# Peptides against a protein of PDB entry 4M9S: the designs that were tried, part 30

Target 1, 135 residues: chain A of PDB entry 4M9S
Amino acid sequence: SRGLVGVECITPYSYKSLAMALQRCVEVLSDEDRSALAFAVVMPPGVDIPVKLWSCVIPVDICSNEEEQLDDEVADRLKRLSKRGALLSGKRMPVLTFKIDHIIHMFLKHVVDAQTIANGISILEQRLLEIGNNN

## One batch from the design tools (peptide; made by RFdiffusion4, then SolubleMPNN)

Design b1_p12_8_s1 (from b1_p12_8, 5 letters changed)
Fold by OpenDDE base, seed 1:
Structure b1_p12_8_s1 (fold): chain B 135 residues (1-135), chain A 12 residues (1-12)
Amino acid sequence: as target 1 above (135 residues)
Amino acid sequence: MPKPSFDFEVVK
């Protein structure tokens, strides 16, 4: 178990005020985008993660099984989250990646249900094993 | 998949 080293993030904002602001941001999201945000908690904070890896944990209900369409839909959701302030940061080069900030990650660890976190970790592990075996 | 849930009681 790679213990996520709990990086203590010092913020100039009061934790309570930041948490309240983030709660409001979460409440105005669509159900789909809110679900995507919840599962972002399983990703390591401060790391630029390719969309392909995000697609392993972000739940998408698509009619087609085309991998390309899955990545596009996931990317669209992550782009929307990136426009909601400090939730995510995106980079286009060299590859499209998204990063969750340490502060947001700590917030999610406190508010996302433990069963959701456990499910997300299990899904990620399973998908990574499948990718590794198919390569 | 079960719908994710958020608990904001810690914020209140």
Scores: peptide ipSAE 0.357, ipTM 0.829, DockQ to the pose 0.559
Fold by OpenDDE base, seed 3:
Parts: C-alpha cells; sequence; structure tokens
Structure b1_p12_8_s1 (fold): chain B 135 residues (1-135), chain A 12 residues (1-12)
C-alpha cells in the first residue's frame, strides 16, 4: 500500500493560527534577539549554517571588543532563539550550526520589512567578499 | 545599522 503522501494542505486556518503564534513569539523577544531573527531571513531555509556565516549578517554592537567574542555572542543569540521553539534548530556536532525551517523563513519573508531584508543581503554579500579576498 | 521592523498586518 503506497501511503498517500497526504499533501497536508495547510488550511488557511492553520496558517493563520501559526502566524499568530509566531507573532506572539516575536513580540516577547528582546530587541537584540528580534534583530537577530529579522536578519535570519537572508539565510537559505533548511540548511545547517555555521555560526561564522550567521555572524556576517546578525547585527552586534561594536562594544564587543574582540572578533573572537563576536562569534560567541552570535552563538548565544541563536541559542536563545532555538530555545523559543521552532524559530531555529541548532547542532553542536560536527561543528556548531543553526538552521531556519521553511515555515519560519516563509513567515519572516512576509513580516520583515523589505528594506531590512535588502540591507541584510547587502551586508552578507559584502562580508562574503571580504572573507573570499582574505583567503 | 537601521533597526529591523516587523509588519504583522498580514497576520490580522
Amino acid sequence: as target 1 above (135 residues)
Amino acid sequence: MPKPSFDFEVVK
């Protein structure tokens, strides 16, 4: 019996209820964690992304002295987001990575301001070019 | 860096 891969037709109702739940999750975040979540939209969904790449797009206040501390601070923010349910999923092995799920990514694409998304892409592109030129 | 903004009108 070939199990009908039931296209779980996400009913408009299920989508609306999920979006409302996600909205509440975003509203209770700190300003720093909300900012991190907003810029997470520029990452491809369903891919385990190393913290180093996350650090290219997540805004961190310059008050963090050493470059080595930047990755740790970013990791802490991503860890907090991962503890808020389905926002992110983290893996420690073989390297520390975080993944944004397709549903969360789709939600963010709809609710994050277009200018924020454009800025995030621009920043990521710039940092990737810098990394590529230094290697 | 501009502060990110969210628009939840799509959710209403």
Scores: peptide ipSAE 0.367, ipTM 0.835, DockQ to the pose 0.538
Fold by OpenDDE base, seed 4:
Structure b1_p12_8_s1 (fold): chain B 135 residues (1-135), chain A 12 residues (1-12)
Amino acid sequence: as target 1 above (135 residues)
Amino acid sequence: MPKPSFDFEVVK
């Protein structure tokens, strides 16, 4: 099955049709999964990103402050998203990673509110700086 | 954190 990765928006009509389908997918998500999807917009598309890095930007409301539990909860959310309309692509080995498709990323850039995007970027930058300073 | 929101008017 050629996932959404093989879909190029060649025409505005194709984009609109795909966007409508994606909108329906987003609307049926839980609030938590929808929030995770929103913040996925800050990740570079087409790149396999480790769960640890996803955990830097995905908001988790109900989890202990333990880093391991945070990663597990984030992984569960990303797994659920990967099962819905190919919103994400996951790899289990050698390291658990998730990738956002270019088309999905483009869609999110258009529909996620500007404040959410700005917040997500700020959070990611802060966490990356912290990681860089601890190495 | 503020709750994220989606605006689908751009695709209507």
Scores: peptide ipSAE 0.363, ipTM 0.832, DockQ to the pose 0.580
Fold by OpenDDE base, seed 5:
Structure b1_p12_8_s1 (fold): chain B 135 residues (1-135), chain A 12 residues (1-12)
Amino acid sequence: as target 1 above (135 residues)
Amino acid sequence: MPKPSFDFEVVK
């Protein structure tokens, strides 16, 4: 069954109003959470992504050398973003995952700096290769 | 990692 990707056609007015609301949400975030949100743009929208893959692109300044603690810190940031409404959707079962909505992703694609997006993609690709080579 | 930046001029 090909799930109908419901193209929610938002009107330009609805989009502008939503964008203004989202801008206010971004402005009140901490620096850490705002950075996490920016790099969320490199993930495909509408897909439940496991925390392990999020950890490939979410910047963490202070982390112990324990890989488990890195995933926990990333998960905490994503959880905080999910509590701010439509920014992210978390799912605990069967595996802890987070999903970015199409509308939020479209907003981020327009407002996140192009160099930031390019850097995020490059970092993701590099770390995925490292994971693949260790398997 | 480089610090991300936002441009909201597109929203105005």
Scores: peptide ipSAE 0.369, ipTM 0.836, DockQ to the pose 0.574

Design b1_p12_8_s2 (from b1_p12_8, 5 letters changed)
Fold by OpenDDE base, seed 2:
Structure b1_p12_8_s2 (fold): chain B 135 residues (1-135), chain A 12 residues (1-12)
Amino acid sequence: as target 1 above (135 residues)
Amino acid sequence: FPKPSFDFSVVE
């Protein structure tokens, strides 16, 4: 059983003002990057997640079936997101990882469709199970 | 993949 632990976060910023800023940030994203951001909600906040695991839930429509190319495309999307405000934090060493902040995660939980979240979690769980069984 | 959607009514 794989459970994602959610942690409550307190922010010194006004939620409304922050949410408005984040909404504007989301609205100016490309469709692909916005989709990637939506599915970022299924990751546990505050944890450095390897790109390989991100690739389990980030939708990539046009790429080679090669795993390396998939990871590269996912990484590019996440890198773009990391350059926009505090959406994601990237770390290149020792392994390329990305982390979603608690505040951003809370925002996404409120604005991303509940069915999307549920589907994303299911997909993640399925892919992780497949990875685990292949080890 | 299912198409994700956002609802910002909670922000307004």
Scores: peptide ipSAE 0.496, ipTM 0.901, DockQ to the pose 0.601
Fold by OpenDDE base, seed 5:
Structure b1_p12_8_s2 (fold): chain B 135 residues (1-135), chain A 12 residues (1-12)
Amino acid sequence: as target 1 above (135 residues)
Amino acid sequence: FPKPSFDFSVVE
């Protein structure tokens, strides 16, 4: 099934207004939630991504060495972001996943620093390789 | 993890 790449045509005015609203949303986030949102840009938009893959790029400062606790902490951050409106969409069944909307992703791609994006992609690639080698 | 940064100059 070829997923319809819905070309959402937003007008420049609508985009600017939305961007201003999103900027305000980002500014009021905690440092940890803002960091999580920044690295969300490395995920493909419109795809339900399991928490395990999110944990590869979401920075967690304080976590026990238990892998289960890492996923829980990441999930909590993503849940908080999902409660702030259109930033993320969570799905609990059949598997806990989060999805970034195309419009939000496009915004992040323009405002997140290019070096941050590059670093996030590099970290994701490295950790995916580690997961693949353990399988 | 590197500390992320935002640039909102494109919004202004």
Scores: peptide ipSAE 0.491, ipTM 0.901, DockQ to the pose 0.578
Fold by OpenDDE base, seed 4:
Structure b1_p12_8_s2 (fold): chain B 135 residues (1-135), chain A 12 residues (1-12)
Amino acid sequence: as target 1 above (135 residues)
Amino acid sequence: FPKPSFDFSVVE
């Protein structure tokens, strides 16, 4: 099975077919994993992003306020997403990172609610500023 | 965090 990542959107028809497949993938996710996927749209596509940065935007409902536990929970969610239709690509070494594909990112930009995207960007910007001020 | 939502009307 060619992973969804290998499908180039060349025609509107190809896009529709891919979008339908992706919709089905999203619909079968848990609420938590679906939420994580939604906020993945705020990350730049094609870039290996450290889990620490993902943890800035991925919502975690059931986790202690400990930063280490937050990163672990986020990593688990991202790992699950990476196993479903190649929604993400993970690297374990040298640092645990995840990357969103351009096609997946494009899909998310079309289907994720505009308010969700705006909120995610705002949260990311805030967290990045906090990191920058602490360095 | 606000609850995210999806709109698949662009796919349908």
Scores: peptide ipSAE 0.495, ipTM 0.901, DockQ to the pose 0.603
Fold by OpenDDE base, seed 1:
Structure b1_p12_8_s2 (fold): chain B 135 residues (1-135), chain A 12 residues (1-12)
Amino acid sequence: as target 1 above (135 residues)
Amino acid sequence: FPKPSFDFSVVE
């Protein structure tokens, strides 16, 4: 399903209906996928973001210290989210990327806890600094 | 990693 690309204005009725549908979608997710979705709110909407950057904010239980395994696990979670309607859109070429739709992003800003958002931003900033210093 | 939470009271 193609994300609701191009919907700039939603009526209050349409928004409420969509929000209810999205709530139901979130409720049926696994705890891991739901957590991934929550932290997707820190990403800019409408931008194709490489998996490497997603891995900076998506919480993964560390089973191994291998960076490749981390990216693969993150990619799997994002792929599952992409199958849940308009939550995410994936691209394989030229690089594997995922994009959050503006409407979904707006929804998440309303329903994700403020502390969660703040934590996600802080984690992203820390990880980006580490990447920049190690390069 | 802090556990995320959702509040759907705004939707209801």
Scores: peptide ipSAE 0.495, ipTM 0.901, DockQ to the pose 0.591

Design b1_p12_8_s3 (from b1_p12_8, 4 letters changed)
Fold by OpenDDE base, seed 3:
Structure b1_p12_8_s3 (fold): chain B 135 residues (1-135), chain A 12 residues (1-12)
Amino acid sequence: as target 1 above (135 residues)
Amino acid sequence: FPKPSFDFSNVL
């Protein structure tokens, strides 16, 4: 029996209701947490991504504090997003990771500006190259 | 339906 890969056809209705619910969730975020959520669109959905990779794309106003605090600040933002339900899913073991679900990712692709997405991808690619060359 | 205009302009 070939399992029907159920294309969960998110009905236009389910999409509209989800979009409205997500809109309300996003509206009550701080500007910082909302910005972090926007950049989550550059991550592959359904994948547990280490905090170090999130820190490559999440904008942090570096107050003059040490680079070592960047991952902690990013982790705190992602933790706040994960506490607001389906926005992100966090895992602590074996390494602290966060995952964006396919549905949330699809929503973000529709609401985040295309230039912002392109910029986020470019930044991620650049930072990954830097990390790869330093190892 | 109005596209939810999240002003992400401050992300640039």
Scores: peptide ipSAE 0.045, ipTM 0.726, DockQ to the pose 0.080
Fold by OpenDDE base, seed 5:
Structure b1_p12_8_s3 (fold): chain B 135 residues (1-135), chain A 12 residues (1-12)
Amino acid sequence: as target 1 above (135 residues)
Amino acid sequence: FPKPSFDFSNVL
């Protein structure tokens, strides 16, 4: 089944209003939460992504080598972003996942620099290969 | 349209 990629035609006015609203939301984030939001651009929009895959790209400075603590810290950042409105949608069942909406993803694709996006994709690909080789 | 720009160059 070819999923209808619903081309949500955002009108230029809706896009401008959304961009202004999102800009204000991003400006009041902590540096950590803003960084997490930037890297959300590497995820496919409209897909429920497990926290484990988010942990591959979200930058976390943790003193602990415990993998469980990494996933918990990433989950907390994503939860904070989900509470700031339409930035992310969290789902707890059957597995804890987060989803970026197409509208937010399109905004991020325009405001995050192309090099950061490319680097984030490269890091994700590398870490996915490492996970795949350890299974 | 003025594109909002965020500098994320130091995020990596």
Scores: peptide ipSAE 0.066, ipTM 0.747, DockQ to the pose 0.097
Fold by OpenDDE base, seed 1:
Structure b1_p12_8_s3 (fold): chain B 135 residues (1-135), chain A 12 residues (1-12)
Amino acid sequence: as target 1 above (135 residues)
Amino acid sequence: FPKPSFDFSNVL
């Protein structure tokens, strides 16, 4: 178990006001974008994560087995989240990455179902092992 | 107040 080292996060907002604002932001998302955001809880906060790793946990219904289509659809969802209240931070160079902020990650740990978090971690670990064995 | 929760168990 990689212990998520608790990083102290300083916010100019009260926890209560920030949580309320974030809840409101999450409530107005599409089901797909909200699902994508929920799985950001399994990512380490403050780290620029490549789209390929996001695709390991973000649920996407694709009709084709084309890996390129999966990464593109995931990238589009993450781009939408990046435009909504800084839920994610996108970076285009040197490669397309997205980062979950510590504050948002802390919020998600409180509002995402514990079983969903556990399942998401398990899926990520499994898919990372598969990627590592194919290289 | 009930703690806000989002259940996505059906997404997996």
Scores: peptide ipSAE 0.056, ipTM 0.732, DockQ to the pose 0.147
Fold by OpenDDE base, seed 2:
Structure b1_p12_8_s3 (fold): chain B 135 residues (1-135), chain A 12 residues (1-12)
Amino acid sequence: as target 1 above (135 residues)
Amino acid sequence: FPKPSFDFSNVL
């Protein structure tokens, strides 16, 4: 993906144009895909994050408690987001990962409710702790 | 899971 990697300075005009474009992109998403995008704000920007870590925070209604089905559903949502412009960058090899760009992350920090961000971080921390204790 | 909300008023 030719990401926005290289825009060190966004002019107010470029920011407004980007914000408007991103707003429109978010508005046309399904509720599920918007939810997945919102929780992308808790991930560090510019880092290739494995699907397993995304599954810690992406809300999924699964019919079974099987971890494999959770990861697959999360991966499908993130794949859909990665096909919508610069929202996410997917990488399949060597491991399936997704990355949020700094600019998109900055946008999300402004538009996602602060309590939702805080809750998402807490959920991520809790799930990571659980994973760490089970190893 | 918390329900995410977007407030675009901060971006406009």
Scores: peptide ipSAE 0.047, ipTM 0.721, DockQ to the pose 0.596

Design b1_p12_8_s4 (from b1_p12_8, 5 letters changed)
Fold by OpenDDE base, seed 2:
Structure b1_p12_8_s4 (fold): chain B 135 residues (1-135), chain A 12 residues (1-12)
Amino acid sequence: as target 1 above (135 residues)
Amino acid sequence: MPKPSFDFSNVL
């Protein structure tokens, strides 16, 4: 994995260059993948998050309300994002998980609309409560 | 859901 793990110190220049590169990466995304990336900001950085938890916040318009199809569609979006540089890091085993890097997360916190972040957190909290009450 | 927006004006 060519993760940004080696960037101990981002100079202001390196930061601007990275920010420009990330902006360009965001601009070339599909609307769906861009939306998925925006909501990735609600996840804690540096943590391998199962697809099931990602599915709580990633907006998917599915023709069927089948949970299995939701997770698959979310996984496909996250896989596409993981192929675009350092946006996400995927692990397939033992469970399919995705992780957002601290630098990417910090970038997203600066560029994603504050209301989107707040809404995403609220949705995540609601979905987690629903899952917790149904178990 | 409203489409999320990105603002890069403070980054560049």
Scores: peptide ipSAE 0.488, ipTM 0.889, DockQ to the pose 0.506
Fold by OpenDDE base, seed 5:
Structure b1_p12_8_s4 (fold): chain B 135 residues (1-135), chain A 12 residues (1-12)
Amino acid sequence: as target 1 above (135 residues)
Amino acid sequence: MPKPSFDFSNVL
């Protein structure tokens, strides 16, 4: 059975209205949650991503070198984003994961600064290499 | 890390 990936043809009007609603959502975020949302653009849309991989790109100013505390702080930010509209979808089982939807990802690609996107990709690549070398 | 920025000029 070939699943028809129904390209939901969002009308330009629906897109503009959604984009205006999303802009308002971004404007009322804390600086920390807004930063987390910006770096969410580097994740592939429609994929359940473990918190450990989110922690590779979400900026956290924590003085503790405890990996567990870093993942908890990142998880809390992503949980707050998941409660504000449809920005993220969280799953708790079997492992805590978060997913960005295609429409939110498309919006972020248009509004997040290109240098921020490039920096986020570079940071993700570097940290994935570090994880891969330590295993 | 540099602070991210948003540009909504192309959305309106």
Scores: peptide ipSAE 0.489, ipTM 0.890, DockQ to the pose 0.517
Fold by OpenDDE base, seed 4:
Structure b1_p12_8_s4 (fold): chain B 135 residues (1-135), chain A 12 residues (1-12)
Amino acid sequence: as target 1 above (135 residues)
Amino acid sequence: MPKPSFDFSNVL
């Protein structure tokens, strides 16, 4: 299966067909996984991002305040998304990372509500500053 | 946080 990475030229027709396929993929997600996918738009496309940085923006309702449990739950959501076609690609070694493809990212920028995108960026920026100040 | 929404009308 040629991953979405192999589509160098998307015609408007190919884009519409892909958008319809992606819409169906989004519609069958759980509310939690769909929310995780929405916030994935704030990450730079084509970059292998560690789970710890994903946990900065993926909304998780955890019963405990333990950071480790947050990272594990985020990782599980991202793993489920990676199994839904080409939404995400994961690497296990040397560190568990996930990457959003450029095409998926472009799609999400068009369909995710602007307020969610703005909020996700603000949250990411805040948490990155907090990490940077503690180092 | 408010639940994110998807609008596919801009793409379809």
Scores: peptide ipSAE 0.491, ipTM 0.891, DockQ to the pose 0.526
Fold by OpenDDE base, seed 1:
Structure b1_p12_8_s4 (fold): chain B 135 residues (1-135), chain A 12 residues (1-12)
Amino acid sequence: as target 1 above (135 residues)
Amino acid sequence: MPKPSFDFSNVL
């Protein structure tokens, strides 16, 4: 069991005010971007995660089985989310990564349905095993 | 997979 070390996050916003603002941000997303945000809950907060690992859990309907197209589409979704305030933080160098902060992650744990969280974890675990066995 | 759902009643 890799214990998520709970980092205490200090916010200048009241929990209620922040939650209301985040709800509004979620409600104005496209269905695709909202789905991507839901599955962001399975990622460890405060860590710069490469797009390849995001592609393991972000649902993408692509006509091609090309991994490059998958990563590009995932990157575009995550870029859009990074423009929605504090939802994600993107970093271009040295590698394109996205990070979910502790506050947003805590929010998502409370609002994303338990079945989505469980499915996302299972899918991530399976795909990580597949990547690990192919190296 | 089923579409993810959000329940904000747990927070607000």
Scores: peptide ipSAE 0.488, ipTM 0.891, DockQ to the pose 0.517

## One batch from the design tools (peptide; made by RFdiffusion4, then SolubleMPNN)

Design b1_p13_1_s1 (from b1_p13_1, 7 letters changed)
Fold by OpenDDE base, seed 1:
Structure b1_p13_1_s1 (fold): chain B 135 residues (1-135), chain A 13 residues (1-13)
Amino acid sequence: as target 1 above (135 residues)
Amino acid sequence: SVLEKMRKLFSSV
């Protein structure tokens, strides 16, 4: 699905209407999917992000510590979010990636709790450093 | 790179 990247908010009213629609979409998500969406705020908007990088910040409670299972669970959550239309855009080729649109990202910056954002940034920074040191 | 964009994002916050 094409994201809302090309949609310009012409008026404050249009933005408010879109925000209301997005709030309704968020309310019907499971707690796990809503949490995943919240942490999407720490990703740069308009960028195709590999699932492996999403797995650095999306909280997953799995019984197995196998990395493959973690990535699969994260991918499933992102796929569900992408089915909500405007929330995420998925791409399978050449690598499975997901992208958050600028408008959705801006919405999240205003509605996600500041402590959640700060925690997500801290976690992502730590994970990126670990990846960089292990390569 | 994606990593560079992430670093820039964190520095701007």
Scores: peptide ipSAE 0.151, ipTM 0.763, DockQ to the pose 0.037
Fold by OpenDDE base, seed 5:
Structure b1_p13_1_s1 (fold): chain B 135 residues (1-135), chain A 13 residues (1-13)
Amino acid sequence: as target 1 above (135 residues)
Amino acid sequence: SVLEKMRKLFSSV
Protein backbone atom coordinates (compact mmCIF):
# COMPACT_ATOMS: atom_id res chain seq x y z
CA SER B 1 0.00 0.00 0.00
CA ARG B 2 1.99 3.02 -1.27
CA GLY B 3 0.77 5.86 0.98
CA LEU B 4 -0.36 8.82 -1.15
CA VAL B 5 1.96 11.56 0.12
CA GLY B 6 -0.88 14.07 0.46
CA VAL B 7 0.57 17.27 -1.00
CA GLU B 8 -0.84 19.64 1.61
CA CYS B 9 -1.61 22.29 -0.96
CA ILE B 10 -1.75 25.60 0.88
CA THR B 11 -5.27 26.54 -0.22
CA PRO B 12 -5.76 29.98 -1.79
CA TYR B 13 -8.08 30.62 1.13
CA SER B 14 -5.36 30.12 3.73
CA TYR B 15 -3.11 32.40 1.74
CA LYS B 16 -5.75 35.12 1.50
CA SER B 17 -6.45 35.01 5.23
CA LEU B 18 -2.76 35.16 6.04
CA ALA B 19 -2.24 38.05 3.62
CA MET B 20 -5.02 40.03 5.29
CA ALA B 21 -3.56 39.45 8.73
CA LEU B 22 -0.07 40.41 7.57
CA GLN B 23 -1.37 43.53 5.84
CA ARG B 24 -2.87 44.70 9.14
CA CYS B 25 0.45 44.12 10.90
CA VAL B 26 2.31 46.10 8.22
CA GLU B 27 -0.11 49.03 8.39
CA VAL B 28 0.65 49.74 12.06
CA LEU B 29 4.44 49.88 11.51
CA SER B 30 6.34 53.17 11.35
CA ASP B 31 7.45 54.29 7.89
CA GLU B 32 11.06 53.37 8.72
CA ASP B 33 10.21 49.88 9.99
CA ARG B 34 7.87 49.27 7.05
CA SER B 35 10.64 50.24 4.64
CA ALA B 36 13.04 47.85 6.38
CA LEU B 37 10.48 45.05 6.07
CA ALA B 38 9.98 45.78 2.37
CA PHE B 39 13.70 45.38 1.68
CA ALA B 40 13.71 42.05 3.52
CA VAL B 41 12.26 40.62 0.30
CA VAL B 42 15.74 40.65 -1.29
CA MET B 43 17.06 38.21 1.34
CA PRO B 44 16.85 34.44 0.89
CA PRO B 45 14.05 33.03 3.05
CA GLY B 46 14.78 30.52 5.80
CA VAL B 47 18.42 31.61 6.19
CA ASP B 48 19.98 33.25 9.25
CA ILE B 49 21.50 36.44 7.83
CA PRO B 50 24.03 38.48 9.85
CA VAL B 51 23.22 42.14 10.56
CA LYS B 52 26.18 43.28 8.44
CA LEU B 53 24.48 41.90 5.33
CA TRP B 54 21.12 43.40 6.30
CA SER B 55 22.84 46.78 6.56
CA CYS B 56 23.71 46.51 2.87
CA VAL B 57 20.04 46.91 1.86
CA ILE B 58 18.16 48.50 4.78
CA PRO B 59 17.98 52.27 4.17
CA VAL B 60 19.20 54.26 7.17
CA ASP B 61 19.60 58.03 7.26
CA ILE B 62 22.49 58.16 9.72
CA CYS B 63 24.71 61.21 9.32
CA SER B 64 27.38 59.35 11.26
CA ASN B 65 30.15 57.83 9.14
CA GLU B 66 30.75 55.16 11.78
CA GLU B 67 29.87 51.74 10.35
CA GLU B 68 29.24 50.46 13.85
CA GLN B 69 26.42 52.96 14.36
CA LEU B 70 24.85 51.95 11.05
CA ASP B 71 24.78 48.29 12.06
CA ASP B 72 23.29 49.19 15.44
CA GLU B 73 20.47 51.19 13.88
CA VAL B 74 19.71 48.39 11.41
CA ALA B 75 19.75 45.87 14.24
CA ASP B 76 17.27 47.98 16.23
CA ARG B 77 14.85 48.08 13.30
CA LEU B 78 15.12 44.34 12.73
CA LYS B 79 14.63 43.71 16.46
CA ARG B 80 11.40 45.73 16.39
CA LEU B 81 10.19 43.72 13.39
CA SER B 82 11.02 40.46 15.17
CA LYS B 83 8.81 41.56 18.09
CA ARG B 84 5.86 41.79 15.69
CA GLY B 85 5.47 38.01 15.68
CA ALA B 86 6.13 36.12 12.45
CA LEU B 87 7.68 39.02 10.49
CA LEU B 88 11.29 38.12 11.39
CA SER B 89 13.10 35.67 13.66
CA GLY B 90 16.22 36.85 15.47
CA LYS B 91 19.11 34.85 16.95
CA ARG B 92 21.70 36.35 19.28
CA MET B 93 24.15 33.44 19.31
CA PRO B 94 26.65 32.67 17.99
CA VAL B 95 26.25 36.01 16.15
CA LEU B 96 23.31 38.38 15.82
CA THR B 97 21.28 37.21 12.81
CA PHE B 98 17.78 37.65 11.45
CA LYS B 99 15.74 35.31 9.27
CA ILE B 100 12.67 35.86 7.13
CA ASP B 101 10.23 32.96 6.93
CA HIS B 102 9.19 31.51 3.58
CA ILE B 103 5.54 32.47 4.10
CA ILE B 104 6.38 36.09 4.96
CA HIS B 105 8.77 36.23 2.02
CA MET B 106 6.04 35.03 -0.34
CA PHE B 107 3.74 37.72 1.00
CA LEU B 108 6.36 40.43 0.42
CA LYS B 109 6.93 39.25 -3.16
CA HIS B 110 3.27 40.03 -3.87
CA VAL B 111 2.99 43.38 -2.09
CA VAL B 112 6.40 45.02 -2.65
CA ASP B 113 6.80 46.89 -5.93
CA ALA B 114 8.77 44.94 -8.56
CA GLN B 115 11.08 47.88 -9.27
CA THR B 116 11.85 48.21 -5.56
CA ILE B 117 12.79 44.52 -5.45
CA ALA B 118 15.03 44.87 -8.51
CA ASN B 119 16.71 47.97 -7.12
CA GLY B 120 17.25 46.31 -3.75
CA ILE B 121 18.94 43.31 -5.36
CA SER B 122 21.17 45.58 -7.43
CA ILE B 123 22.18 47.60 -4.37
CA LEU B 124 22.93 44.44 -2.40
CA GLU B 125 25.10 43.04 -5.19
CA GLN B 126 27.03 46.27 -5.50
CA ARG B 127 27.67 46.56 -1.78
CA LEU B 128 28.66 42.90 -1.48
CA LEU B 129 31.25 43.45 -4.20
CA GLU B 130 32.58 46.48 -2.35
CA ILE B 131 32.85 44.53 0.91
CA GLY B 132 34.56 41.65 -0.89
CA ASN B 133 37.08 43.92 -2.59
CA ASN B 134 37.92 45.73 0.65
CA ASN B 135 38.57 42.49 2.36
CA SER A 1 31.55 32.19 2.99
CA VAL A 2 28.04 33.54 3.62
CA LEU A 3 28.87 36.47 1.34
CA GLU A 4 29.82 34.16 -1.50
CA LYS A 5 26.60 32.21 -1.11
CA MET A 6 24.64 35.44 -1.26
CA ARG A 7 26.43 36.51 -4.43
CA LYS A 8 25.63 33.20 -6.09
CA LEU A 9 22.01 33.38 -5.01
CA PHE A 10 21.46 36.87 -6.41
CA SER A 11 23.53 36.35 -9.55
CA SER A 12 21.06 33.64 -10.55
CA VAL A 13 18.16 36.04 -10.25
Scores: peptide ipSAE 0.113, ipTM 0.728, DockQ to the pose 0.032
Fold by OpenDDE base, seed 3:
Formats: C-alpha cells, structure tokens, sequence
Structure b1_p13_1_s1 (fold): chain B 135 residues (1-135), chain A 13 residues (1-13)
C-alpha cells in the first residue's frame, strides 16, 4: 500500500480563503505582533518550537534593558497570535512551545518578503550555532 | 487583490 504522499494540494481557492481570513486577523494586529507573525515563516511547520528559539528571530525593540525579559515578551506576542485563530498553537507543558501549522506556513511563504525570509533564516542559523557552541 | 494587501502589510513592518 503506497502511502498517499499527502499532496497538500492547497487549491487556489483554499489559498484565497485563507488569505482573506488572515487579512482580517493581520489588520487588527499591532505592528510588533504582525512582524512576529511574518518571522514565523522561518520556523519548520508542525514542530513545537521552544520560546527560546523563537526569540532568536522575533524582533524586539531592545528598549527593555534586560535580556531576561526578552523571552517573556516574545512569549506574550506568540500567545496573542495563538489566540487569533489558527495562526499558532501554544503548548505549556512540559515546556512552553509554539507551533505553526503547515497551511499557515505555506501562506506566509507566499506573502512574506523574500528578503525578510532570507534574513530571518540567516539570523536563526547564526543564533543556533552560538547556542550549540555554548552548550 | 487580497494577496497584494497582505504583502503590503508584511512589507510595512
């Protein structure tokens, strides 16, 4: 039985419907939350990602003097996004994580600026290397 | 289009 390679055929119709739904959600977001959503495109879809890794790519205006508050602020942004439909799924146990759905991720790949995606990936890769070398 | 509006929203940040 050849497993149906789930061709997630996002039909153009499904794509347009998702875009319309997301447009309404995005329009009511703050600029900061909207930016956080854009950078979610650099994360692998369907994976529970710890807040620490999200904080590597989510832009936070450093006006808050303490690095220790970075994760909390990022978590708050991601929590707000998770409350707005299917944008993100949060999990509190055993560790606070957030996951982007495959469908949302595919949408973001089409609407987020290519340079933003490239920059986000580069930043994530650099930060991961730094974390790996400190462990 | 809806997609163009979305792109503008993401590009404005």
Amino acid sequence: as target 1 above (135 residues)
Amino acid sequence: SVLEKMRKLFSSV
Scores: peptide ipSAE 0.024, ipTM 0.581, DockQ to the pose 0.502
Fold by OpenDDE base, seed 4:
Structure b1_p13_1_s1 (fold): chain B 135 residues (1-135), chain A 13 residues (1-13)
Amino acid sequence: as target 1 above (135 residues)
Amino acid sequence: SVLEKMRKLFSSV
C-alpha cells in the first residue's frame, strides 16, 4: 500500500495559527512518519493506547517479519512524533503507550482522506477481533 | 481489558 502521498488537504483550519503550525510540522516529517501520523486518526483521542494496538494500523515495511521488530519500529515512529510536541503523548510506565489529543485528532479528521480513515478503522477492527479470539 | 475497551469505543462510532 503506497503511503499517503501528498495529502493536499484543504482543511478548514488552513488559516488558523494552530492549523498552520500543524501543517508545517507535518510537511517536515518523513513519508513514513507522516503516514504513521495519518493512521493515528483511527485511534480514539484522549486514550493511552499500547504500542501493540498502534502496530495494528501503522504501516511498516520490515524485511524481517518478526512481530517484535514491528512493534519496535512502530514505537520508534510514534516516539519521533511525540517529540514534535502536541502530535502524540507517550508514557513508558507501566506499559509503553501513546495518546493522541482531541485537537490533533480533529485536525487529522479533516486532512486525512475519508477512504484511508475507513480502511484504517476496518483493519483495526479486524485485527482486534483476531487478537481477541487468540486470547 | 484494554482491547475490549477499544472494541467498545470503535463499535460506537
Scores: peptide ipSAE 0.107, ipTM 0.725, DockQ to the pose 0.026

